# Ledger of designs, part 86: peptides against a protein of PDB entry 3J47

Target 1, 121 residues: chain A of PDB entry 3J47
Amino acid sequence: IRLTNQLKSLKGLQSKLKDVVEYLDKVINKELPINHTILGKLQDVFNLLPNLGTPDDDEIDVENHDRINISNNLQKALTVKTNDELMVIYISNLVRSIIAFDDLIENKIQNKKIQEQRVKD

## One batch from the design tools (peptide; made by RFdiffusion4, then SolubleMPNN)

Design b2_p25_3_s3
Fold by OpenDDE base, seed 3:
Structure b2_p25_3_s3 (fold): chain B 121 residues (1-121), chain A 25 residues (1-25)
Amino acid sequence: as target 1 above (121 residues)
Amino acid sequence: SLLEQLKGLLEQLKKVLEEYDKVLK
């Protein structure tokens, strides 16, 4: 039951993130105009995120083994924990922003489609 | 562009969530 509820919540969040990505793709492709209100809220949320580690953090050479590994593992664990906690706060704010503008996004997409059909006719 | 950066960050978040989904399954 507990795992199922967590999975359901996670899937819901994934779906919303996908919707935001699709919206951004349409804006990037100039299919939709920039909505500064949406982008501003998203930016505010991202500014609350600590650096999502550059993928380069994984390439730090495994060579210097034992003692460095324990200290690095502890620092990494602390960093991961801190990042996870901050990520939860970030995701929560992101979700709130997405929910708030979900109808707006859908309306803009629909209006654009209607306009394109009118021009084609 | 800023929009591309935002898209990238969202994709990273999606990836993290997918990893959690794998653990929870």
Scores: peptide ipSAE 0.021, ipTM 0.480, DockQ to the pose 0.112
Fold by OpenDDE base, seed 1:
Structure b2_p25_3_s3 (fold): chain B 121 residues (1-121), chain A 25 residues (1-25)
Amino acid sequence: as target 1 above (121 residues)
Amino acid sequence: SLLEQLKGLLEQLKKVLEEYDKVLK
């Protein structure tokens, strides 16, 4: 159940990130102007992040800290209306905060590898 | 550009999540 929920949340997150990347590609290529669509997608991403962990995780404190940072960065990004450069800076900070979950993810990867080794052993 | 930097960060995140997905399967 736990792993299934995490997997579902992860897949949702990946899908939303793909949408953001595709939008950014269009903006970079000057096919579309910068607009609030990226912020909407980031909101969707943010809504999925709480479901990536469980209360029993050893990284609870780190997760909570990162979630707070993500929320703050998103709020800042949402308040930016006219300055696209500033908006991108805030979004970048949001992304950096999300990437901070790399440590948690890596820990889970390592734990699974250890468990698999124990079973073989 | 800032947009390209943002894209790069998102791609890095995607890669991390892909590895996590592989472990969860």
Scores: peptide ipSAE 0.028, ipTM 0.483, DockQ to the pose 0.057; fails the geometry check
Fold by OpenDDE base, seed 5:
Structure b2_p25_3_s3 (fold): chain B 121 residues (1-121), chain A 25 residues (1-25)
Amino acid sequence: as target 1 above (121 residues)
Amino acid sequence: SLLEQLKGLLEQLKKVLEEYDKVLK
């Protein structure tokens, strides 16, 4: 039951992310106008995400405290924990933002398609 | 552009989630 619910939730999130990507493609191609509310929310979250591509922030903090191995291990553990917690918070905010605007994105895409069909008719 | 970068990040996140889905099944 719990696993099934997790899988269902994950699939739902994947679908929503796909919608966001499709929306962004439409915006990039100038097929849809920029929605600053959507972009602002997403940008805010991504700006807060730890740099996933930079060497683990864990490495830089460890070098300065080389004097006591025990203190370094504790500090490293605390740093890792803090980074993980922050990452979870930021990802959660991203998910909330995606969910909140999913319907808006879908509506905009649909409305554009309807308008294009009306012009062709 | 910022939009292209954002798209790329979302695609990466999507891919990660897809991999998790495969592992959980």
Scores: peptide ipSAE 0.021, ipTM 0.511, DockQ to the pose 0.106
Fold by OpenDDE base, seed 2:
Structure b2_p25_3_s3 (fold): chain B 121 residues (1-121), chain A 25 residues (1-25)
Amino acid sequence: as target 1 above (121 residues)
Amino acid sequence: SLLEQLKGLLEQLKKVLEEYDKVLK
C-alpha cells in the first residue's frame, strides 16, 4: 500500500514534469511567450530539490557515509531510512509545487490554441 | 539559453523518477 502510493505519486510527478517540458519546448520554439510567473515557480521547484548531484554524488555521499559506518550497521540502516524519508518529503513538496502551476501551463497552451484558431477564422 | 538549461534539468529529473519507479516495481 505505501509503496503503491509512492509509485503513484512519482508517476504523477513524472507526468507533470512532462507537461512542463512540453511547455518549455513551445517557449523555446517561440510558440508561446515567456511567462515569468511559470519560470519563477519552476525556480522554486528546483530550489526545493536537494542538490541532486549526479546520482553518483548522492551515491558517493552514501558510500562515504557507508565507509565511515562500516563498523555500525545500525547507523547505516538509520541513514538509509532517513534518506528515504527525506526523499518522500521533498518529492511530496515538489509535487505540490508543480501541481500549483501545472494548470497555469495547460491554460496558457489552450489559450494559445484558441487565439491561433481565431486568427485562422 | 536559460530555458534550454531548465529543460535539461527537468529531463534529468524525469529520468531519475523513472529509475525510482523501476526500483519500486
Scores: peptide ipSAE 0.022, ipTM 0.490, DockQ to the pose 0.110

Design b2_p25_4_s1 (from b2_p25_4, 12 letters changed)
Fold by OpenDDE base, seed 5:
Order: sequence, then structure tokens, then C-alpha cells
Structure b2_p25_4_s1 (fold): chain B 121 residues (1-121), chain A 25 residues (1-25)
Amino acid sequence: as target 1 above (121 residues)
Amino acid sequence: SLVEKMKEVIEQLEKLVKELKEKIE
């Protein structure tokens, strides 16, 4: 039961992350304007994942000494990649952050698709 | 750009989540 619930949660998270990527692609391609609310929520997610970054992230000595114990634990879990259970727990915190704005992302993507279809018709 | 960096991070997360899911299955 526990593993099944975790799997379900991960499937949901994966789908939502895919939506985020799609949204960001549209923004990059200038198909959608950046939404400040979405941007702010993404920043919140990134603040939880200080070691998740581009290969260039190694140069950001963000000696933020105020690395919240949670951030350090997440970093450790992601780096070690040996304790899958702990990783799932920390990903759950990310899930909470992403769920908060996923509907906004979906709405923006859907609205754009509808608009594009109307233009083609 | 900032948005491109954000995309890369999210893609890494997506990959991680996928891998975790596959390990649980």
C-alpha cells in the first residue's frame, strides 16, 4: 500500500513536471509570456533544490550558510542516490510546491493551444 | 537565460522522478 501510494504520487509528479517543461519551452520560444506567479513558484522549488542545476551550477559558490537543514538533507539524498526511500520523502516536499501552481500552468498551455487551433480553423 | 536554466533543472527533476518510479515498479 505505501509503495503503491508513492508510485501514484511519483506518476503525478512526473506528469506535472512535464507540464512545467512544456510551459517553459513555450516561454523560451516566445509562444507564451512569462507568468510572474508561475515564475515565483518555480523559484520556490529551486530554493529547495540548490544542487539541482545546470553543469554551470558548480561555479555558484552560494555559501548560503543558511542552508535550511531540509535543503542539506535533500542535497545529500540526491547526491548519494542510494537511499531511494529518503529521496521519495524529499521529493514529496517538491510535490507540494508544484501542486500549488500546476493548474496555472495547465491553464496557460491549454489556452494557447485553443487559440492556435482557432487561428488554424 | 534564467528560463532556460530553470528548464534544465526541471528536466533533471523529471529524470530523477522517472528513475525513482521505475525502481519502485
Scores: peptide ipSAE 0.305, ipTM 0.859, DockQ to the pose 0.310
Fold by OpenDDE base, seed 4:
Structure b2_p25_4_s1 (fold): chain B 121 residues (1-121), chain A 25 residues (1-25)
Amino acid sequence: as target 1 above (121 residues)
Amino acid sequence: SLVEKMKEVIEQLEKLVKELKEKIE
C-alpha cells in the first residue's frame, strides 16, 4: 500500500515535470511569454534541490572495485539507500512547490493550444 | 539562456523521477 501510494505520487510528479518542460520549451521558442511568477517559483524549486548531475550520485565508484567486496557492498548499499532517502525528501519538497503553480502552467499551455486550434479552424 | 538551463535541470529531474519510479515498480 505505501509503495503503491509512492508510485502514484511519483507518476503524478513525472506528469507535472513534463508539463513544466513543455512550458519552458514554449517560452524558449517564443510561443509563450515569460511569466515571472512561474519563473520565480521554479527558482524556489531549484534552490531546494541538491546539485543534480554531480557524478557522485550516478557514478558507482567503478574505480574501487578491487577492495574487500563485503565492506564495499555494504557501503554501496548504504550509499544507495541514503541517496534514495534523500531523493524522497527532495522530491517531497519539490512536489509541494510544483503543486503551488502547476495549475497556472497547465492553464497557460492549454490556452495556447486552444488559440492555435482556433487559428487552424 | 537562463530558461534553457532551467529546462535542462527539470529534464534531469524528470529522468531521476522516472528512474525512481522504475525502481519501485
Scores: peptide ipSAE 0.305, ipTM 0.857, DockQ to the pose 0.281
Fold by OpenDDE base, seed 1:
Structure b2_p25_4_s1 (fold): chain B 121 residues (1-121), chain A 25 residues (1-25)
Amino acid sequence: as target 1 above (121 residues)
Amino acid sequence: SLVEKMKEVIEQLEKLVKELKEKIE
């Protein structure tokens, strides 16, 4: 039961994160205008992320190392440094934060798809 | 850009969530 609920939560989170990625991609490609409300909510999500900075990383190699460092630090924070229980709590909070604005994202994406279909048509 | 960086982080989260899901399944 607990694992099933966790799995359901993760599936939901994954789906919502996919929506966020799709939205951001459309913004990057200038297919959608920037929505500052959505961006503000994303910032709230990022504030919930564990501190990805290890203090000992002397090498401020900012450019190429940032992505690898973010990935490694995030992965370590979620899978290595935290136990499963703390991870579930973190994910649950993240899910709630994403759900809070996912409807806005979905509406923007859907509206764009409808417009694109009308043009093809 | 900031938006691109945000996208990258969210994509990484999506990947991690997927991996966690696969471990539970």
Scores: peptide ipSAE 0.303, ipTM 0.860, DockQ to the pose 0.302
Fold by OpenDDE base, seed 3:
Structure b2_p25_4_s1 (fold): chain B 121 residues (1-121), chain A 25 residues (1-25)
Amino acid sequence: as target 1 above (121 residues)
Amino acid sequence: SLVEKMKEVIEQLEKLVKELKEKIE
């Protein structure tokens, strides 16, 4: 029961993250305009997860040692289950942040698809 | 760009969540 519920929760989170990636791809490809509300909410997510090891962050800013440690701790907690408490905190914060704007993302993606289908018909 | 960096971070999170899911399954 516990594992099933955890799996269900992770599936939901994965689906929402996929929606975010799809939205960002459409923005990058100029298929959708930039929505500042959505971007603002994403920034809130990133403020909770400093420096998740983007290649640009591999440049050793010695001053961001604390941020690097937080990112490493998150990755370690998620992959190795070394710190379950830390994992729960970060995932919970991410879920709360994503739920706040996921419906907006989905609506924008769907509306664009409908419009494109109508033009092709 | 900022948006590209954001995408990369979200993709990393998606990967981590997927890995967690696979470990529980």
Scores: peptide ipSAE 0.283, ipTM 0.847, DockQ to the pose 0.308

Design b2_p25_4_s2 (from b2_p25_4, 15 letters changed)
Fold by OpenDDE base, seed 2:
Structure b2_p25_4_s2 (fold): chain B 121 residues (1-121), chain A 25 residues (1-25)
Amino acid sequence: as target 1 above (121 residues)
Amino acid sequence: SLIEEMQEVIDKMQELVKELEEKLK
């Protein structure tokens, strides 16, 4: 039951990430205007992401942070469309899901270590 | 571009999610 619910949550997260990618693709293809608010929220997501054990993620996040700080002056020129607001909400849910997932993984790792230690003692 | 870099990070996150899903099966 618990594992099934976690797998369902992961599938939900994966779907959400896919939607973000599709959004970014539309922006890259100039089908949608660049929304700096969304990009800023994506940055917030990355900053809130736990260290996934890849040293490269921190470097990418820092580089993106510096670039977004330069673009923040352009936010005033873009009207927040309803679609953009929905994306921000979606990203916020993504962040929460990622954090919760990371906490779960860490808890499982710790519990496994505790069990292994109890068997050795 | 910044957008392309962010997309790369998202792609990596998707990969990590898939790997974690496989570990949880």
Scores: peptide ipSAE 0.015, ipTM 0.418, DockQ to the pose 0.268
Fold by OpenDDE base, seed 3:
Structure b2_p25_4_s2 (fold): chain B 121 residues (1-121), chain A 25 residues (1-25)
Amino acid sequence: as target 1 above (121 residues)
Amino acid sequence: SLIEEMQEVIDKMQELVKELEEKLK
């Protein structure tokens, strides 16, 4: 029961993340205009994600050391399951941000479709 | 695993954000 509920919750999160990917692809392909509100919410999501050490992030902003450590702890919690409590906290915050972001994405996609229909009529 | 699948999606999101940032420059 507990594992099944966790799997169901994570599958829901995965679906929302896929919606975000689809939106980003549409923006990259110029199918949707850039929306700064959506991008701002996406930045909030990534600020809650582990810094997947891109080689360019080796510019050690010393002031972000605590955030980097928190981010690394999240990555470790997600990949190694060494800190389930930390994982739950960060995933919960991430999920809240992604849900709010997904609502904005859906509204933007719908508004674009409505506008395209009005131009065809 | 489900965690691995989620990580793949996150990695893809990060890639797309980088591509967007490059196109905005």
Scores: peptide ipSAE 0.027, ipTM 0.503, DockQ to the pose 0.062
Fold by OpenDDE base, seed 1:
Structure b2_p25_4_s2 (fold): chain B 121 residues (1-121), chain A 25 residues (1-25)
Amino acid sequence: as target 1 above (121 residues)
Amino acid sequence: SLIEEMQEVIDKMQELVKELEEKLK
């Protein structure tokens, strides 16, 4: 159940990232003007990140604080159109949050394997 | 450019998402 919910959230994130990439490609190719759609899609991705790492719907507290902070910083960077470099820094922090989520998933997979082994013994 | 840097970061995020999906299978 928990891993399935994480997978669903991850697929949601992937879909939003794909939308951002497609828009960025169009902007790079000068087919579309910068920048509001990129910001909107990045905000959507951002809104999905808290859901990616939740161990339980009930564990709102400690690990989410760093994500909420990265979250608020990204949102702040996205609202400040004039500080493009800051926006890149906050997107980089978002990537770091995904790496931390990877570690969480690996830990859960390992814990599940350990539990299955304990039941077989 | 800023847009190119953003694209690179997003591409890395997409790669990580795919790797995570593979680990969950």
Scores: peptide ipSAE 0.026, ipTM 0.506, DockQ to the pose 0.247
Fold by OpenDDE base, seed 5:
Formats: C-alpha cells, structure tokens, sequence
Structure b2_p25_4_s2 (fold): chain B 121 residues (1-121), chain A 25 residues (1-25)
C-alpha cells in the first residue's frame, strides 16, 4: 500500500515534469511568451539545489587515501545524509511550485494549439 | 540561457524520478 502510493505519486510527478519540459521547449522556441511567475518560482527552487547539475559533486575527493579515520567516514556519512535530506526538501518545494502552475502551463499550451488550428482553418 | 539551464535541470529531475520508480518496483 505505502509503496504503491509512493509509486503513484512519482508517476504523477513525472507527468507534471513532462508538462514543464513541454512548456520550456515552447518558450525556447518562442512559441509561447515567457511567464515570469512560472520561471521565477522554478528559478527559486533551482538556486536551492546547487548540486543537481553536477553528477560528479558526489565525488568527494577520495585523494586523501592515507588516513582511514573512522571520523572521516562518519563525517562523510553525515554530510551525505544532510545533502540527501536537503535535496528532499528542495525537491518538495519544486514539486509544490510545479503543482501550483501546472494548470497555467497546460492552459497556455492548449490555448496556443487552439489558436494554431484556427489559423489553419 | 537561463531557460536552457532550467530545462537541463528538469531533464535530470525526470531521470531521478524514473530511477526512483524503478527502485520502488
């Protein structure tokens, strides 16, 4: 039950993210006007997620091979845990922002499609 | 551009969501 609900929620999030992608693509292609409210909210969340861009930032410099300090493993584990917890918080804020503007994105895309059809007719 | 950078981040988030879905199955 819990896992099924989590999977359903993730699928819902995936669908909403696809809508955001479609919106951004249309804005990049100048097919839709820039909505500064949507972009501002997304930007706010992205600014909180500095490490989402670099898959390599989880490469904690393993250069200090020498001291098997139990202290370093604990500190690394705590740092990783803290980073993961912060990422969850920031992703949650992103999800909230996406949900808040999902209807606006969908409406704008639909309205554009309707206008394009009317011009072809 | 900022919009292009945002698109890249969204693409990565989609990948993460897919990975999480597979781990839950």
Amino acid sequence: as target 1 above (121 residues)
Amino acid sequence: SLIEEMQEVIDKMQELVKELEEKLK
Scores: peptide ipSAE 0.020, ipTM 0.466, DockQ to the pose 0.280

Design b2_p25_4_s3 (from b2_p25_4, 13 letters changed)
Fold by OpenDDE base, seed 4:
Structure b2_p25_4_s3 (fold): chain B 121 residues (1-121), chain A 25 residues (1-25)
Amino acid sequence: as target 1 above (121 residues)
Amino acid sequence: SLIEEMQKVIEQMQKLIEEKEKQIS
């Protein structure tokens, strides 16, 4: 039961992250304008994300000790197989942040599609 | 760009989550 619920939660998170990637692709391709509200919420998510070995890991200002600690803990939660409880805690926080703006992302994508269809008609 | 870097981080996170799903299954 517990593992099943964890798996379900991970699948939900994966789906939401996919939506974020799709949104960012559209912004990169200039299909959607930059929305600063969405970007601000994404930044909140990234503040909770572990340093995933990105090239920017070397540029992390040492002054953000709290961010480093959260990042390290989340990294451990994601990489250590047996640390399920810690994983659930950190992923839950990320999920809450993502859910807060996922509907906005979907609405922006849908509205753009509707506008494009109206222009073709 | 910053957006491209953000996308890269999210893709890495997706990979890690997928790996966890495989471990739990």
Scores: peptide ipSAE 0.125, ipTM 0.705, DockQ to the pose 0.313
Fold by OpenDDE base, seed 3:
Structure b2_p25_4_s3 (fold): chain B 121 residues (1-121), chain A 25 residues (1-25)
Amino acid sequence: as target 1 above (121 residues)
Amino acid sequence: SLIEEMQKVIEQMQKLIEEKEKQIS
């Protein structure tokens, strides 16, 4: 029961992260305009998780030691079985932030697809 | 760009979630 519920929760989060990636791809490819509201909410997510070990983040901003610790703790919580409680805390915060704009992301992608189909018809 | 960096971070999170799913299964 517990493991099944954890798996279900992770799948839900994975689905929302997929929507975010799809949106960012559309913005990068200039298929959708930049929405500052969506990007602002996404930035809030990253403010909770600074420096997830992107190769470019190897520039040691010494001043962000507390933020680096949070990111490392998230990675550790996700990879090490003993840190399940810590994982739940961080994932819950991320989910709350993502849910706030996930529906908006999906609506924008769908509306753009509908508009493109109407122009082709 | 900032957007590209954000995308990379999200992809890393996806990978970590997938790894956790494998541990649970």
Scores: peptide ipSAE 0.123, ipTM 0.703, DockQ to the pose 0.328
Fold by OpenDDE base, seed 5:
Structure b2_p25_4_s3 (fold): chain B 121 residues (1-121), chain A 25 residues (1-25)
Amino acid sequence: as target 1 above (121 residues)
Amino acid sequence: SLIEEMQKVIEQMQKLIEEKEKQIS
């Protein structure tokens, strides 16, 4: 039961992250305008996990010891087979952060698809 | 760009989560 619930939660998170990637790809390709609300929420996610994106960034200011520890702990929780409890805690925090704007992302993507279809018709 | 960097981070998160799912299943 517990492992099944964890797996279900991870699948939900994967779906939301996929939406985020799709949105960012459209923004990068200039298919959608930058939405400051969405970007602000993404920044909130990154503020929780400063080391996830730059494994090679030697320039991470050592002064944010707490943030570094959280990111390292998240990576450890996701890679280490034995600490499922810690993984659930960190994943839950990420999910809560992403849920706040996932609906906005989906709506923007859907609206764009509708517009593209109208142009093809 | 900042947005490209953010995308890379999200993709790394996706990879880590996928690896964990494989371990749990």
Scores: peptide ipSAE 0.118, ipTM 0.699, DockQ to the pose 0.330
Fold by OpenDDE base, seed 2:
Structure b2_p25_4_s3 (fold): chain B 121 residues (1-121), chain A 25 residues (1-25)
Amino acid sequence: as target 1 above (121 residues)
Amino acid sequence: SLIEEMQKVIEQMQKLIEEKEKQIS
């Protein structure tokens, strides 16, 4: 039961992250305008995970010590083979941050697809 | 750009999640 619930949570997070990537691709390709609300929410996520993708940021921002610890703990929780309860906590926090704007992202992507179809027709 | 960097971070998160799923399964 516990492992199944964790796996379900991970799959849910993965799906939401996929939506985010798809949105960002459309923004990069100028298919969608920049939405400051969405970007702001993404920044909130990244502020919780400052060390993701920046292994070389030796910039010890002293002010971000707690955030650095959270990021390191999350990375550790995601990489450790043990079914750590901390993993559930950290993933839940990420999911909560992403849920707030995922529906908006999906709606924007869908609306764009509808518009593109109308132009072809 | 900032957006490209954000995308890179998200992709790294996706990779970590995928690896964890493999460990659980």
Scores: peptide ipSAE 0.127, ipTM 0.711, DockQ to the pose 0.315

Design b2_p25_7_s2 (from b2_p25_7, 16 letters changed)
Fold by OpenDDE base, seed 3:
Structure b2_p25_7_s2 (fold): chain B 121 residues (1-121), chain A 25 residues (1-25)
Amino acid sequence: as target 1 above (121 residues)
Amino acid sequence: SSEIEELRKLLQEVEKEIEEQLKKL
């Protein structure tokens, strides 16, 4: 029962992450306007990672290093083996941000589709 | 634009890690 509930929660989080990625894709493709509030909150979460933008790494090494560190740190945080307070805070803030903006993202996508349909009619 | 793409990549990495953890259970 407890494990099943944890799995359901993780699946729910994964679905919400997908929605955020889809939103960012639409912003990149200029299909939706930038929401600075959403982006600012996501940036704040990622800025909690200790190795984002270390000046000593080449630009190419920074992206790969950051991704590897995020994956490894997330894996460690999801495993009950780490007492990293920063990672706990990071994941907590990430989850809160995703949950808070999921409905807003969906609403924006729907409103855009409705507006496009009205222009075609 | 570059920053948004970076955020997208980071979120995809998080999504991927969650998927990998789910597959191990």
Scores: peptide ipSAE 0.085, ipTM 0.661, DockQ to the pose 0.341
Fold by OpenDDE base, seed 4:
Structure b2_p25_7_s2 (fold): chain B 121 residues (1-121), chain A 25 residues (1-25)
Amino acid sequence: as target 1 above (121 residues)
Amino acid sequence: SSEIEELRKLLQEVEKEIEEQLKKL
């Protein structure tokens, strides 16, 4: 039961991350304007990732090997055998940030659709 | 634009890692 619920939660998180990627693709393709508030929240999410699995590492250079560092740290944080109180806190904050971000993205996408419909009418 | 592309790549990496972890469970 507990593991199943954790799996479901992780799948939900993955789905939300996919939505974020799709949003960024729309911004890159100039389908949506740049929203600095959304980008700022996304940066907050990434600032938490380096601390996942390595809570004692304050000096992660995010610029040169960000993908590797994020992947390794996330892997450590998501490891079932890893029981670190700090990691739990960071993951919880990360999840909350992603949820809040997803809500903002959805609102922006919906607003755009409404505007496009109004132009067609 | 370059920064946004980088963010996209990072998110894709996170998504991929989650998928890999899910496959191991």
Scores: peptide ipSAE 0.101, ipTM 0.692, DockQ to the pose 0.384
Fold by OpenDDE base, seed 5:
Structure b2_p25_7_s2 (fold): chain B 121 residues (1-121), chain A 25 residues (1-25)
Amino acid sequence: as target 1 above (121 residues)
Amino acid sequence: SSEIEELRKLLQEVEKEIEEQLKKL
């Protein structure tokens, strides 16, 4: 029972992530305008990830390098061999952020489709 | 645009990892 619920929750999360990726693709392709609120919430996911990298990595152009390091740390934390506590922290932060904007993303996509249909009619 | 593309890539990696985890269970 618990395992089945966990699997269902994880599948749900995967579906939501796919929706976010599809949204970002539309933004990249200039099909949708940039929503700074959505992007800000996505960035918050990464900012909440523990820098498992040595805090001593010097002041070099920290933002891009930090994002890559955070990405690698998140990927490592999601691997079976990584500390389960870190995995839970990363996933929990990700889930909280996704839930906060999922409806906003869907509404924005739908509203645009409706507008495009109205212009064609 | 570069930042959004990086975010997209990161989310795709997370999605992929979740899928791999699901396949192992």
Scores: peptide ipSAE 0.096, ipTM 0.682, DockQ to the pose 0.361
Fold by OpenDDE base, seed 1:
Structure b2_p25_7_s2 (fold): chain B 121 residues (1-121), chain A 25 residues (1-25)
Amino acid sequence: as target 1 above (121 residues)
Amino acid sequence: SSEIEELRKLLQEVEKEIEEQLKKL
């Protein structure tokens, strides 16, 4: 039961993340205008990520280190063995925020489609 | 544009990690 609920939640989160990525691709490709409200909220979500990276090793390319660290932190947070309450709270807040932002993104995409249809009529 | 690309990369990493965890279940 718990595992099934976790699986369903993760599948839902994955779908919402895909929508966000697709939105960002459209923004990058200039198919949609930049929405600073959406981007600001996404930044707020990532600012809640605990930088669990130890600051010590100066030599690793910061970008690759950040990606590996994020993946490792997510892996740790998603493992049943993680008793870190902060990680649980973080994941919960991340999920809630992504769901809320997905709705905003979808609304923006739909509004654009409606406007494009009105211009063609 | 650079910040948006970085954000995209981050979200793709999160999506990938979730997918990997789902494959293990």
Scores: peptide ipSAE 0.102, ipTM 0.692, DockQ to the pose 0.348

